# Designs tried in a protein design run: peptides against a protein of PDB entry 3OIQ. Part 27

Target 1, 212 residues: chain A of PDB entry 3OIQ
Amino acid sequence: KNRIFVSSSKDFEGYPSKAIVPVQFVALLTSIHLTETKCLLGFSNFERRGDQSQEDQYLIKLKFKDRGSERLARITISLLCQYFDIELPDLDSDSGASPTVILRDIHLERLCFSSCKALYVSKHGNYTLFLEDIKPLDLVSVISTISTKSTNSSKHSSSELISECDLNNSLVDIFNNLIEMNRDEKNRFKFVKLIHYDIELKKFVQDQQKVL

## One batch from the design tools (peptide; aimed at target 1 Y127)

Design b1_p17_7 (made by RFdiffusion4)
Pose (drawn by RFdiffusion4):
Structure b1_p17_7 (pose): chain A 183 residues (1-47, 54-90, 99-149, 165-212), chain P 17 residues (1-17)
Amino acid sequence: KNRIFVSSSKDFEGYPSKAIVPVQFVALLTSIHLTETKCLLGFSNFEQEDQYLIKLKFKDRGSERLARITISLLCQYFDIELPDPTVILRDIHLERLCFSSCKALYVSKHGNYTLFLEDIKPLDLVSVISTISTKCDLNNSLVDIFNNLIEMNRDEKNRFKFVKLIHYDIELKKFVQDQQKVL
Amino acid sequence: SKPVNLAEIEREEIEEE
């Protein structure tokens, strides 16, 4: 194929006013909006706000069920608690870091666009830390995301704090420290 | 004009509900 890797949501400015373009990006899961009619997943690389809004489209009940199972499995994979109806989660990153490699379809018309979900591969935080420590686009993005997350932690006014993560590991405490030295 | 992400509008509609 010819899937185009995007490093920022701003890249979508050069894209056609009407086209179907397979894309791929890496970011943190930050929000979920699940209704009976539609589902939107928000992601961000904190270059510090929501940036990517990925849509799971479904019309009938059969496809709704699949969307629900998909959200259920994604949340379970990240240890996110899910009440299973309109379901809303925000600022997930303040509580849990959820790196994801996502493939999407960019669909535009009249200059407007929507990113539809094709695949989502959750990335283990342990692997993310290891991938950064031992050591392309994926790695550049993982590094940039973690650097912004580091600067957000330094900023006293920002609500993001590693120590406040429900999964604040000793190894996470270690990687963050040895990561600031590089700065 | 710059492109508009329709998912932002859809998200606002959901939040208003």

Design b1_p17_7_s1 (made by RFdiffusion4, then SolubleMPNN; from b1_p17_7, 11 letters changed)
Fold by OpenDDE base, seed 5:
Structure b1_p17_7_s1 (fold): chain B 212 residues (1-212), chain A 17 residues (1-17)
Amino acid sequence: as target 1 above (212 residues)
Amino acid sequence: SLPKDLNRDELQEILAS
């Protein structure tokens, strides 16, 4: 089955009530919920959804059925947090209790761009997204990708070719949504409050704001 | 490798987790 690129979490409203669909999307990490019994990652592209919270538009479940899957989930969270410079309590503490990690509003401090592969699983109209793969994206690389409009469609072979165009369009859409949030005085999101706010990001945002 | 088409029981097991 071909993997489907998803540009909006609203696309799932049109998906079959009973299906298994491999999907991929790009979004910002917004939340982490690691408990003794579950691991969830929240992502958002910050599409306007009326009065609904723009957080956790993509709620991704990590498999958490046995010690092996639990360990994989913890390693995944640790690696993501290390990559994005997110402070976690020591997950390896010799205290036999798995530490509970609940982080929210991650996007208010850090732009954690992530390319996610997931399995859409629906039954009776309800669905769950299961994480299959995650690739953290470097912000400098994201900025460069948007700026260069690199339509280098190197026609590499026929498999899971997510169009480079789909990825780039989604990255642009996310930044546009963040710019709109930054302009809204009622919105808590502000680029200047990001811990990693630098001259490069400042310049990029200023240049994008002129096009919008 | 994409997980093969999960049968009904495999789906229930995934959803129950």
Scores: peptide ipSAE 0.032, ipTM 0.741, DockQ to the pose 0.052
OpenDDE base, seeds 1, 2, 3, 4: peptide ipSAE 0.024, 0.026, 0.025, 0.026; ipTM 0.684, 0.689, 0.682, 0.702; seed 1 fails the geometry check

Design b1_p17_7_s2 (made by RFdiffusion4, then SolubleMPNN; from b1_p17_7, 8 letters changed)
Fold by OpenDDE base, seed 2:
Structure b1_p17_7_s2 (fold): chain B 212 residues (1-212), chain A 17 residues (1-17)
Amino acid sequence: as target 1 above (212 residues)
Amino acid sequence: GPPVNLNELELKEILES
């Protein structure tokens, strides 16, 4: 099944009212919601949408129906948080109460770039995105990819792989949106407030700001 | 591939998941 690359969550407004569509996107992790009955991940590319919140433009549901799916969801959250150095309460509490995790505004402290595969499922115009796969992206690798303009389209068979161009364009768009947010005095996002703000990120942002 | 049209039962089962 050909997976569709999605550059904007607005693309879903044009999708069929009753369909299943495999999709893929790249975005920043903005929220984690794990309760006794639900597991949700929020992502954003911070595309300007008028007065709407730029948080959670992509709301992704993890299956949470039985003990097996619940365990998989908890492991997924744990591994993601370990990769991005996000502090979680102990999910393995021997006390039979499932720990609740509610994290918001993750992008204010850490840039958590993620490549997501999801299943778009719609009925009567309402839709849900179900997580199929997630690949966390290293910030240094993201910066390097944008800076080198890697025209090396490796001849990997076109059927399942996002074009390197689509990925790179989306990464550039995200950084441009973050630069605009950083310039806005009303916006809470500031690069200098990121825990991982270093000389490399500073130089990259300064160079990108000269082109915008 | 084209969007797979699921029947209403299959869609309920997925959405209630």
Scores: peptide ipSAE 0.030, ipTM 0.691, DockQ to the pose 0.060
OpenDDE base, seeds 1, 3, 4, 5: peptide ipSAE 0.029, 0.028, 0.024, 0.027; ipTM 0.640, 0.687, 0.648, 0.685; seeds 3, 5 fail the geometry check

Design b1_p17_7_s3 (made by RFdiffusion4, then SolubleMPNN; from b1_p17_7, 8 letters changed)
Fold by OpenDDE base, seed 2:
Structure b1_p17_7_s3 (fold): chain B 212 residues (1-212), chain A 17 residues (1-17)
Amino acid sequence: as target 1 above (212 residues)
Amino acid sequence: SLPKNLNEEELKEILKE
């Protein structure tokens, strides 16, 4: 089955009421919800959705049904948090109590760009997204990719069906949405409040603001 | 209405088909 690139979480409103569809999207990590019985990752592109919260537009479920899937979920969370320099409580606590982790509004402190592969699973008009794969993206690499008009259609191997164009367009859209949020005095998001705010990000934001 | 996440039982039924 071909994997579908998803540019908006609104696309799922048009999806079949009974289907299993492999999807891929790029978004910012916004939340982590780990309890004794569930593991959820929230992502957002910060697309304007009227009066709806811009947070957790993509709610991704990790399998959490047995000791093996639970362990895999914990390892996945640990590796993501290590990559993005997110401090977590020790998940390996010998105390037999499964540690509860609830992180929200991650995007207010860190831009955690992630390429996600998921299964859209629907029945009776309800759906769930199951994580299949996640690739964290380096912010410097994201900035460089957007800044270099990738006219390099390098004939890289045709096996990843996601057009480099779809990825780049989604990254541009996310940054444009963040710039709009940064300009809004009522919005809590500000680039200058990011822990990793540096000269490169500052310059990039200033250059993008001139085009918008 | 926000699309409700499928419960685990509904998911088990879909994944068996």
Scores: peptide ipSAE 0.020, ipTM 0.609, DockQ to the pose 0.169
OpenDDE base, seeds 1, 3, 4, 5: peptide ipSAE 0.020, 0.019, 0.020, 0.019; ipTM 0.618, 0.608, 0.614, 0.608

Design b1_p17_7_s4 (made by RFdiffusion4, then SolubleMPNN; from b1_p17_7, 7 letters changed)
Fold by OpenDDE base, seed 2:
Structure b1_p17_7_s4 (fold): chain B 212 residues (1-212), chain A 17 residues (1-17)
Amino acid sequence: as target 1 above (212 residues)
Amino acid sequence: SLPKNLNEEELEEILKE
């Protein structure tokens, strides 16, 4: 089956009640939930959903049923947190107690852009998204990609089923949503409160704010 | 209604089909 690019988590409301569909999206990491029995990653593009929380719009499950899958989940979380400079407790502690990690509102301190491949799995109208692959995106690369109006269709990789346009549009939409949140006095999100807020991000936000 | 997450057993059944 071809992988479907998902621009909104509302798209899943129209998906079959019994299906397996490979999907891909780009979003910000908002939460990590690792316990002895489950591993979940929350992502959001911060789409306005009326009275619904803008957090965890994409709740992605990692397989966590055996020592091999648990190890893979822990390694995945460790590598993501290392990439985004997120401090985690030592996940490899010999102390026999599996460390519990519960992080929320990650986007308030760090912009963790991630390209996710997942399996949409549904039964009886309920669904779960299973992580297949995750690629962390560098913020400088995201800013450069948005700033360079894609006039250069670089002929590279006719094999990625995602149009460069779909990725770029979703990145723009996320930044536009963050700018709106930053302008809202009631919203906790502020660019100036990000740990990695620098002159480059400041300039980019100021330039984008003039277009919106 | 918000879609409920499937449990691991329900998912293993679907992935075996």
Scores: peptide ipSAE 0.048, ipTM 0.732, DockQ to the pose 0.186
OpenDDE base, seeds 1, 3, 4, 5: peptide ipSAE 0.033, 0.038, 0.042, 0.032; ipTM 0.714, 0.719, 0.726, 0.708

Design b1_p17_8 (made by RFdiffusion4)
Pose (drawn by RFdiffusion4):
Structure b1_p17_8 (pose): chain A 183 residues (1-47, 54-90, 99-149, 165-212), chain P 17 residues (1-17)
Amino acid sequence: KNRIFVSSSKDFEGYPSKAIVPVQFVALLTSIHLTETKCLLGFSNFEQEDQYLIKLKFKDRGSERLARITISLLCQYFDIELPDPTVILRDIHLERLCFSSCKALYVSKHGNYTLFLEDIKPLDLVSVISTISTKCDLNNSLVDIFNNLIEMNRDEKNRFKFVKLIHYDIELKKFVQDQQKVL
Amino acid sequence: ELFEEVESFEELKEEME
């Protein structure tokens, strides 16, 4: 194929006014909006706000069920508690870090566009830390994301704090410290 | 079919608010 890797949402400025372009990006899961009619997943690389809004389209019940199971499994994989109806989650990163490799389909018309979900591969935080410590586009994005997350933690006014993560590991405390030295 | 579902980023953002 010819899937185009995007490093930022701003890349979508050079894309056609009407085209179907397979894309791929890496980011943190930040929000979920699940209704009976549609589902939007928000992701961000904190270059610090929501940036990627990925849509899971479904019209009939059969496809709705699949969308619900998909959200259920994604949340379970990240240890996100889910009440299972309109379902809304925000600023998930303030409580849990959820790195995700996502493949999407850019669909545009009249200059407007929507990113439709093709695949989502959750990334284990332990692997993310290891992948950064031992040591392309994926790694560059994982590094940039973690750096921004580091600067956000330094900023006193920003609500993001590692110590406030429900999964604040000793190893996470360790990687963050030894990561600031590089700065 | 996908072209029928196209929405602007601002519209999606408003739905997320």

Design b1_p17_8_s1 (made by RFdiffusion4, then SolubleMPNN; from b1_p17_8, 6 letters changed)
Fold by OpenDDE base, seed 4:
Structure b1_p17_8_s1 (fold): chain B 212 residues (1-212), chain A 17 residues (1-17)
Amino acid sequence: as target 1 above (212 residues)
Amino acid sequence: SLFDEVESYEELLEFMK
């Protein structure tokens, strides 16, 4: 089945009301919602959508229906948080109480770029995105990818490979949106407030700002 | 089609659980 690359969560407004569609997108992790009964991940590309919060434009559900899926969800959250250096309460706490984790505005402290594969599942005009796979992206690699715009030719790679162009364009768009947010005095997002703000990111942002 | 129509409510529930 051909996986569709999604550049905007608005694309889902045009999707069938009764379908299963394998999709992929790249976005920043913005929220984690882990309770006893649910596991949700929020992602955003920070596309301007009127006065609505730019967070959680992609709300992805992890399967949480049985002990196996719950365990997988918890492991997924733990691994993501470990990768991005997000402090979580001990999810394995012997206290028998499943820890509740509610993190919001993750992007204010850390740029957690993630490539997500999901199933779009719709019924009666409502849809849910179910996580199939997640690949955290290293910020240095993201910066390198954007900076080294390899005009590698439009080889129509087979229908299964999301074009390197789609990924690169999405990453550029995200950074451009972040730059706009950083310039907005009313926006809470500031690059200098990121925990991992370093000379490399500073230089990249400065160089990218000159092109915008 | 890039879209697979959901055949049953049960199938949808299996994905939504």
Scores: peptide ipSAE 0.023, ipTM 0.634, DockQ to the pose 0.070
OpenDDE base, seeds 1, 2, 3, 5: peptide ipSAE 0.021, 0.023, 0.022, 0.022; ipTM 0.595, 0.629, 0.624, 0.631

Design b1_p17_8_s2 (made by RFdiffusion4, then SolubleMPNN; from b1_p17_8, 7 letters changed)
Fold by OpenDDE base, seed 2:
Structure b1_p17_8_s2 (fold): chain B 212 residues (1-212), chain A 17 residues (1-17)
Amino acid sequence: as target 1 above (212 residues)
Amino acid sequence: DLFDDVESYEELRKEMS
């Protein structure tokens, strides 16, 4: 089955009922919710939705039904947090109680770009996105990808039909949304408050702001 | 079955709040 690239979480409103649809999107990690019974990841592209919260536009559920799936979820969270330099409490507490991790508004401190593969599963007018795969994206690589108008469609015929164009367009849209948020005095997001704010990111944002 | 684990977005959001 072909995987569908999703540019907006609103696309799911038009998706079929009682279906399983493989999807992929790129977004910023905004939240982590790990309890004894559930593991959720929140992502956003910060698309304006009127008065609705721009956080957690994509809620992704990790399988969490048995010790094997729980362990996989915990490892996934650990690896993501290690990649993005997010401090987690020790998940290996010798106390037989599985540690609870609740992180929110991650994007206020770190831009955690992530390419997600998920299963859209719908039933009775509701849907849930189940994580299949996640690839963290390096911010320097994201900036370079956007800055280089890659007319180089390098014909890497990798059978993953997700156009490099769709990914790039979504990355641009995310940055444009962040720039608008940064300009809004009422918005908590500010580039200068990012822990990893450097000269490269500053220059990139300044250059993108001239085009908007 | 994945269909048995379908929850509404609103319910999931409440759990994260």
Scores: peptide ipSAE 0.515, ipTM 0.942, DockQ to the pose 0.904
OpenDDE base, seeds 1, 3, 4, 5: peptide ipSAE 0.512, 0.510, 0.514, 0.514; ipTM 0.942, 0.942, 0.942, 0.942

Design b1_p17_8_s3 (made by RFdiffusion4, then SolubleMPNN; from b1_p17_8 with E1D E4D F9Y E14K)
Fold by OpenDDE base, seed 2:
Structure b1_p17_8_s3 (fold): chain B 212 residues (1-212), chain A 17 residues (1-17)
Amino acid sequence: as target 1 above (212 residues)
Amino acid sequence: DLFDEVESYEELKKEME
C-alpha cells in the first residue's frame, strides 16, 4: 500500500471514516507528553489556522499498552531528545515510578525537524495518528536541501514514492511560516532565541526573507 | 485493535494540557 505524503493536517478532514491509511509528513516537533499511561508527540508545520494554536497540529500517539510498547516509547523519546539536544528532566526519580516528560513549545528553543511515518486510523468521525517511524532531520541538512535547488532528482529506487519534491516543499513552507512568525511582534517565536541560532541559520533566514 | 484506541484531536489535545 502506498504511503500518502501529507502537506497539511487539514488533509485529514477529507480522509475516509473507518479507515487505516499509512501517511508520512515532515514537521517540527513542538511537544512531548509522556506519562505513566500515555505517550503523545506534537508536531506542527505552523500553517496559519486563524485564531487556533499553531502548535501541535499533528498529534501522534505512540503505542502504550504493555511494558514492551512503553519501553519502546520511552526509548524513542530518549533517542529523539538525545538527537535534538533536548534536556530531559532527570528521570532519576528514586521512586520506581515511570518517568514523566512534559515538554511544550519545543520550537521556541530548538528547530526539531522530523520526518514521521504514521497510521491514520479513523472511527466515528474521529481520527488518531499512530507513530510507525520517526526520523529526525539535521537542521544543516534541511538548510542545505532547501538551498540546493534539487535539480538532482537522484533516481534513487522507486520504492518510497514520497517525492523528494513534497518533502522539500514542506520544508520550505515550514521555514516560510517561521519567517512570518518571526516578523510578527506578537508571536513568541524568534529565530534569535533559538539555542542553536548560528551564522549559517541567520544567513539562510536572511536570504529566505528576501524572497518573501 | 487500533480502532479501539481512536481518540479525537480535541481529546488528545486536552490530555496534553
Scores: peptide ipSAE 0.690, ipTM 0.967, DockQ to the pose 0.889
OpenDDE base, seeds 1, 3, 4, 5: peptide ipSAE 0.688, 0.687, 0.687, 0.688; ipTM 0.966, 0.966, 0.966, 0.967

Design b1_p17_8_s4 (made by RFdiffusion4, then SolubleMPNN; from b1_p17_8, 6 letters changed)
Fold by OpenDDE base, seed 5:
Structure b1_p17_8_s4 (fold): chain B 212 residues (1-212), chain A 17 residues (1-17)
Amino acid sequence: as target 1 above (212 residues)
Amino acid sequence: DLFDEVESYEELRKFME
């Protein structure tokens, strides 16, 4: 089955009530929930959905059934956090208790752009997203990609190829949503409060604000 | 959790059919 690029979590409202659909999306990591029994990652594009929380629009489950899957989940979280410079307690601590990690509102401190591959699984109208793959995206690379608007659509005709256009459009939409949040005095998100806020990001945001 | 009941995508697909 061809992987479908998803630009909005609202797209799932139109998906079949009983299906398995491979999907891909780009979003910001907003939460990590690791317990002894489950692992969840929250992502968001920060699309406005009325009064609903803009956080965790994509709630992604990691397989957490056996020691192998648990280890994979922990490694995944560790690698993501290392990449994004998120401080975690030592997940490998030989202390027989698996460490519990609950992080929320990650986007308030760090922009953690991620490309996710997942399985949409629905039954009786309810659905779950299962993580298949995750690629963290470097912020400098994201900014560069948006700025250069690479028109080089390598039309690789393979049905699984997410168009560079879809990726770029999603990244632009996310930044536009963040700019709107930043302008809203009631919103907790502010670019200047990001730990990695630098001159380059400042300039990029200022330039994007002029286009909006 | 449906994914906890299956080991592979193929098994999950069969389970959903």
Scores: peptide ipSAE 0.023, ipTM 0.647, DockQ to the pose 0.071
OpenDDE base, seeds 1, 2, 3, 4: peptide ipSAE 0.022, 0.022, 0.022, 0.022; ipTM 0.656, 0.649, 0.657, 0.651; seeds 1, 3, 4 fail the geometry check

## One batch from the design tools (peptide; aimed at target 1 L119 V121 S122 N126)

Design b1_p18_1 (made by RFdiffusion4)
Pose (drawn by RFdiffusion4):
Structure b1_p18_1 (pose): chain A 183 residues (1-47, 54-90, 99-149, 165-212), chain P 18 residues (1-18)
Amino acid sequence: KNRIFVSSSKDFEGYPSKAIVPVQFVALLTSIHLTETKCLLGFSNFEQEDQYLIKLKFKDRGSERLARITISLLCQYFDIELPDPTVILRDIHLERLCFSSCKALYVSKHGNYTLFLEDIKPLDLVSVISTISTKCDLNNSLVDIFNNLIEMNRDEKNRFKFVKLIHYDIELKKFVQDQQKVL
Amino acid sequence: SFSLSFPLPSEEELFEDV
């Protein structure tokens, strides 16, 4: 194939006014909007706000069920509590860090566009830390994301704080410290 | 490794949605 890797949502400015382009990006899961009619997943690399809004389209009940199971499994994988109806989650990163490698289909018309979900591969935080410590586009993105998350933690006014993560590990405390020295 | 794949409808339906 010819899937194009995007490092930022701003890349979508050079894309066709009407085309179907397979794309891929890396970001943190930040929000979920699940209704009976549609589902939107928000992701961000905090270059610090929501940036990627990925849509799971479904029309009939059969496809709705699949969308619900998909959200259920994704949330379970990240230890996100899910009441299972309109379902809304915001600023998930303030409580949990959820790195994800996502593949999507860019579909545009009349200059407007939508990113439709093709695949989502959750990334273990432990592997993310290890991948950064021992040591391309994926890694560049994981590094940039973590750096922005570091600057957000330094900023006193920003609500993001590592110590406030429900999963604040001793190893996470360690990686963050030894990561600031590089700065 | 674990991943989740979601199927997509036809291109016509995707263009109508946009």

Design b1_p18_1_s1 (made by RFdiffusion4, then SolubleMPNN; from b1_p18_1 with F6Y E11D D17Y)
Fold by OpenDDE base, seed 3:
Structure b1_p18_1_s1 (fold): chain B 212 residues (1-212), chain A 18 residues (1-18)
Amino acid sequence: as target 1 above (212 residues)
Amino acid sequence: SFSLSYPLPSDEELFEYV
């Protein structure tokens, strides 16, 4: 089956019941939930949903059924946290209890852009998203990609069937949504509160704010 | 940057988690 690029988590409301559909999206990591029995990653593009929470719009399950899958989930969390400079509680407790990790509102401190491949699985009017692939994206690379594509389509043949347009449009939409959240005095999100807020991000946001 | 790919569960296993 062809993989569908998803620009909105509302698209799933129109998806078939009792189906398996491979999907792909780009979003910000918003939450990590690792317990003894499950591993979940929350993502959002911060699309406006009326009065609904903009957090965890994409709730992704990692396979967590056996020691092998549990180990893979823990390694995945560790690698993501290392890549994004997210502090984890020491997972090295010599006490054979698997450490519980619950992180929320990650986007308030760090912009953790991620490209995700997932399986949409539906049954009885409910759905779940299962992780197939995750690729963290560097913020400087994201900013550069948005800034440069306003001028020249250089055909770099990356064999990844993502419409390079769909990826870019989603990244632009995320930044536009964050700019709107930053302008709202009631919204907790502020660019100046990001730990990695620098001159480059400041300039980029200021330039994008003039177009909106 | 890295990419991490997960092994696909069986279709039967996937439908047990919904």
Scores: peptide ipSAE 0.390, ipTM 0.928, DockQ to the pose 0.779
OpenDDE base, seeds 1, 2, 4, 5: peptide ipSAE 0.388, 0.383, 0.389, 0.385; ipTM 0.927, 0.926, 0.928, 0.927

Design b1_p18_1_s2 (made by RFdiffusion4, then SolubleMPNN; from b1_p18_1 with F6Y E11D)
Fold by OpenDDE base, seed 5:
Structure b1_p18_1_s2 (fold): chain B 212 residues (1-212), chain A 18 residues (1-18)
Amino acid sequence: as target 1 above (212 residues)
Amino acid sequence: SFSLSYPLPSDEELFEDV
């Protein structure tokens, strides 16, 4: 089955019932919900959805059913948090209690860009997105990608139906949405409140603000 | 950056967990 690039989580409203559709998107990590029974990752493009929360537009389930798969979910969370410099409570505590992790509003402190592959699975008018693959993206690499591809249509190989253009457009859209949130006095998101707010990000935001 | 592949169960087990 061909993988579909998803630019909006509203696209799922038009998706078939009782189907499995491989999808891919790029979004910011907004939440982590790890318990004994479930692991959910929240992602958002911060697309305006009226009065709805802009958080957790993509809820991705890490399915586990046994200790081995649960451990894999925990390792996945640990690796993501290590990559993004997200402080977690000790997940490896020898206390036989499975540590619960509930993080929200991650985007208020850190821009955690992630490329996700998931299975859209629908039944009885409901759907779940199951994680297949996750790739955390470095912010410097995201900034450089947006800044350089404004000039170079390099023809890379036709075998991944997800155009390099779709990825870049999605990254640009996310930054545009963050700029709008930053301009809104009622919005909690501010670039200057990010822990990793540096001269490079400042310059990039200032340059993007002139184009919007 | 790394890429982490997450194993999924059968289609039947996925449909049960929706």
Scores: peptide ipSAE 0.629, ipTM 0.964, DockQ to the pose 0.855
OpenDDE base, seeds 1, 2, 3, 4: peptide ipSAE 0.628, 0.627, 0.629, 0.629; ipTM 0.964, 0.963, 0.964, 0.964

Design b1_p18_1_s3 (made by RFdiffusion4, then SolubleMPNN; from b1_p18_1 with F6Y E11D D17E)
Fold by OpenDDE base, seed 1:
Structure b1_p18_1_s3 (fold): chain B 212 residues (1-212), chain A 18 residues (1-18)
Amino acid sequence: as target 1 above (212 residues)
Amino acid sequence: SFSLSYPLPSDEELFEEV
């Protein structure tokens, strides 16, 4: 089945009932919910949806039904948190109690760009997204990619690669949404409150603000 | 950067978890 690139989580409102559709998106990690019985990752592109919360626009379930899948979920969370410098409690503690991790509003402290592949699964007018693949993106690489206007659409006609254009457009849209949130005095998001706020990010944001 | 592939349930199990 061809994988669909998703620019908005509203696209799912038009998706068929009782279907399995492979999808891909890029978004910021906003939440982690690990319990004894489930693992969920929240993502957002911060698309404006009126008065609705802009958090967790993409709620992704990880398989969590057996000891093998539970262990893989914990390893996945640990590796993501290590990559983004997110402090976690020790998940490997020899105490037979599986640690509960509930992190929210991750984007207020860290910009955790992630490319996700998921299965959209629908039934009776509801849907769930199941994680197939996750790739964390480096912020410096994201900034560089947006800044260099890679017009080199190398005509690699492999129907499995995200068009470089779709990825770049979604990354630009996320930054534009964050700039709007930063300008809103009522919004908790501020670039200057990011733990990793540096001269490069500052310059990039200042340059993007002149185009908006 | 890394990529992690995650195991999926069967199509039947996927439809049960919706």
Scores: peptide ipSAE 0.501, ipTM 0.946, DockQ to the pose 0.822
OpenDDE base, seeds 2, 3, 4, 5: peptide ipSAE 0.498, 0.495, 0.500, 0.497; ipTM 0.945, 0.945, 0.946, 0.946

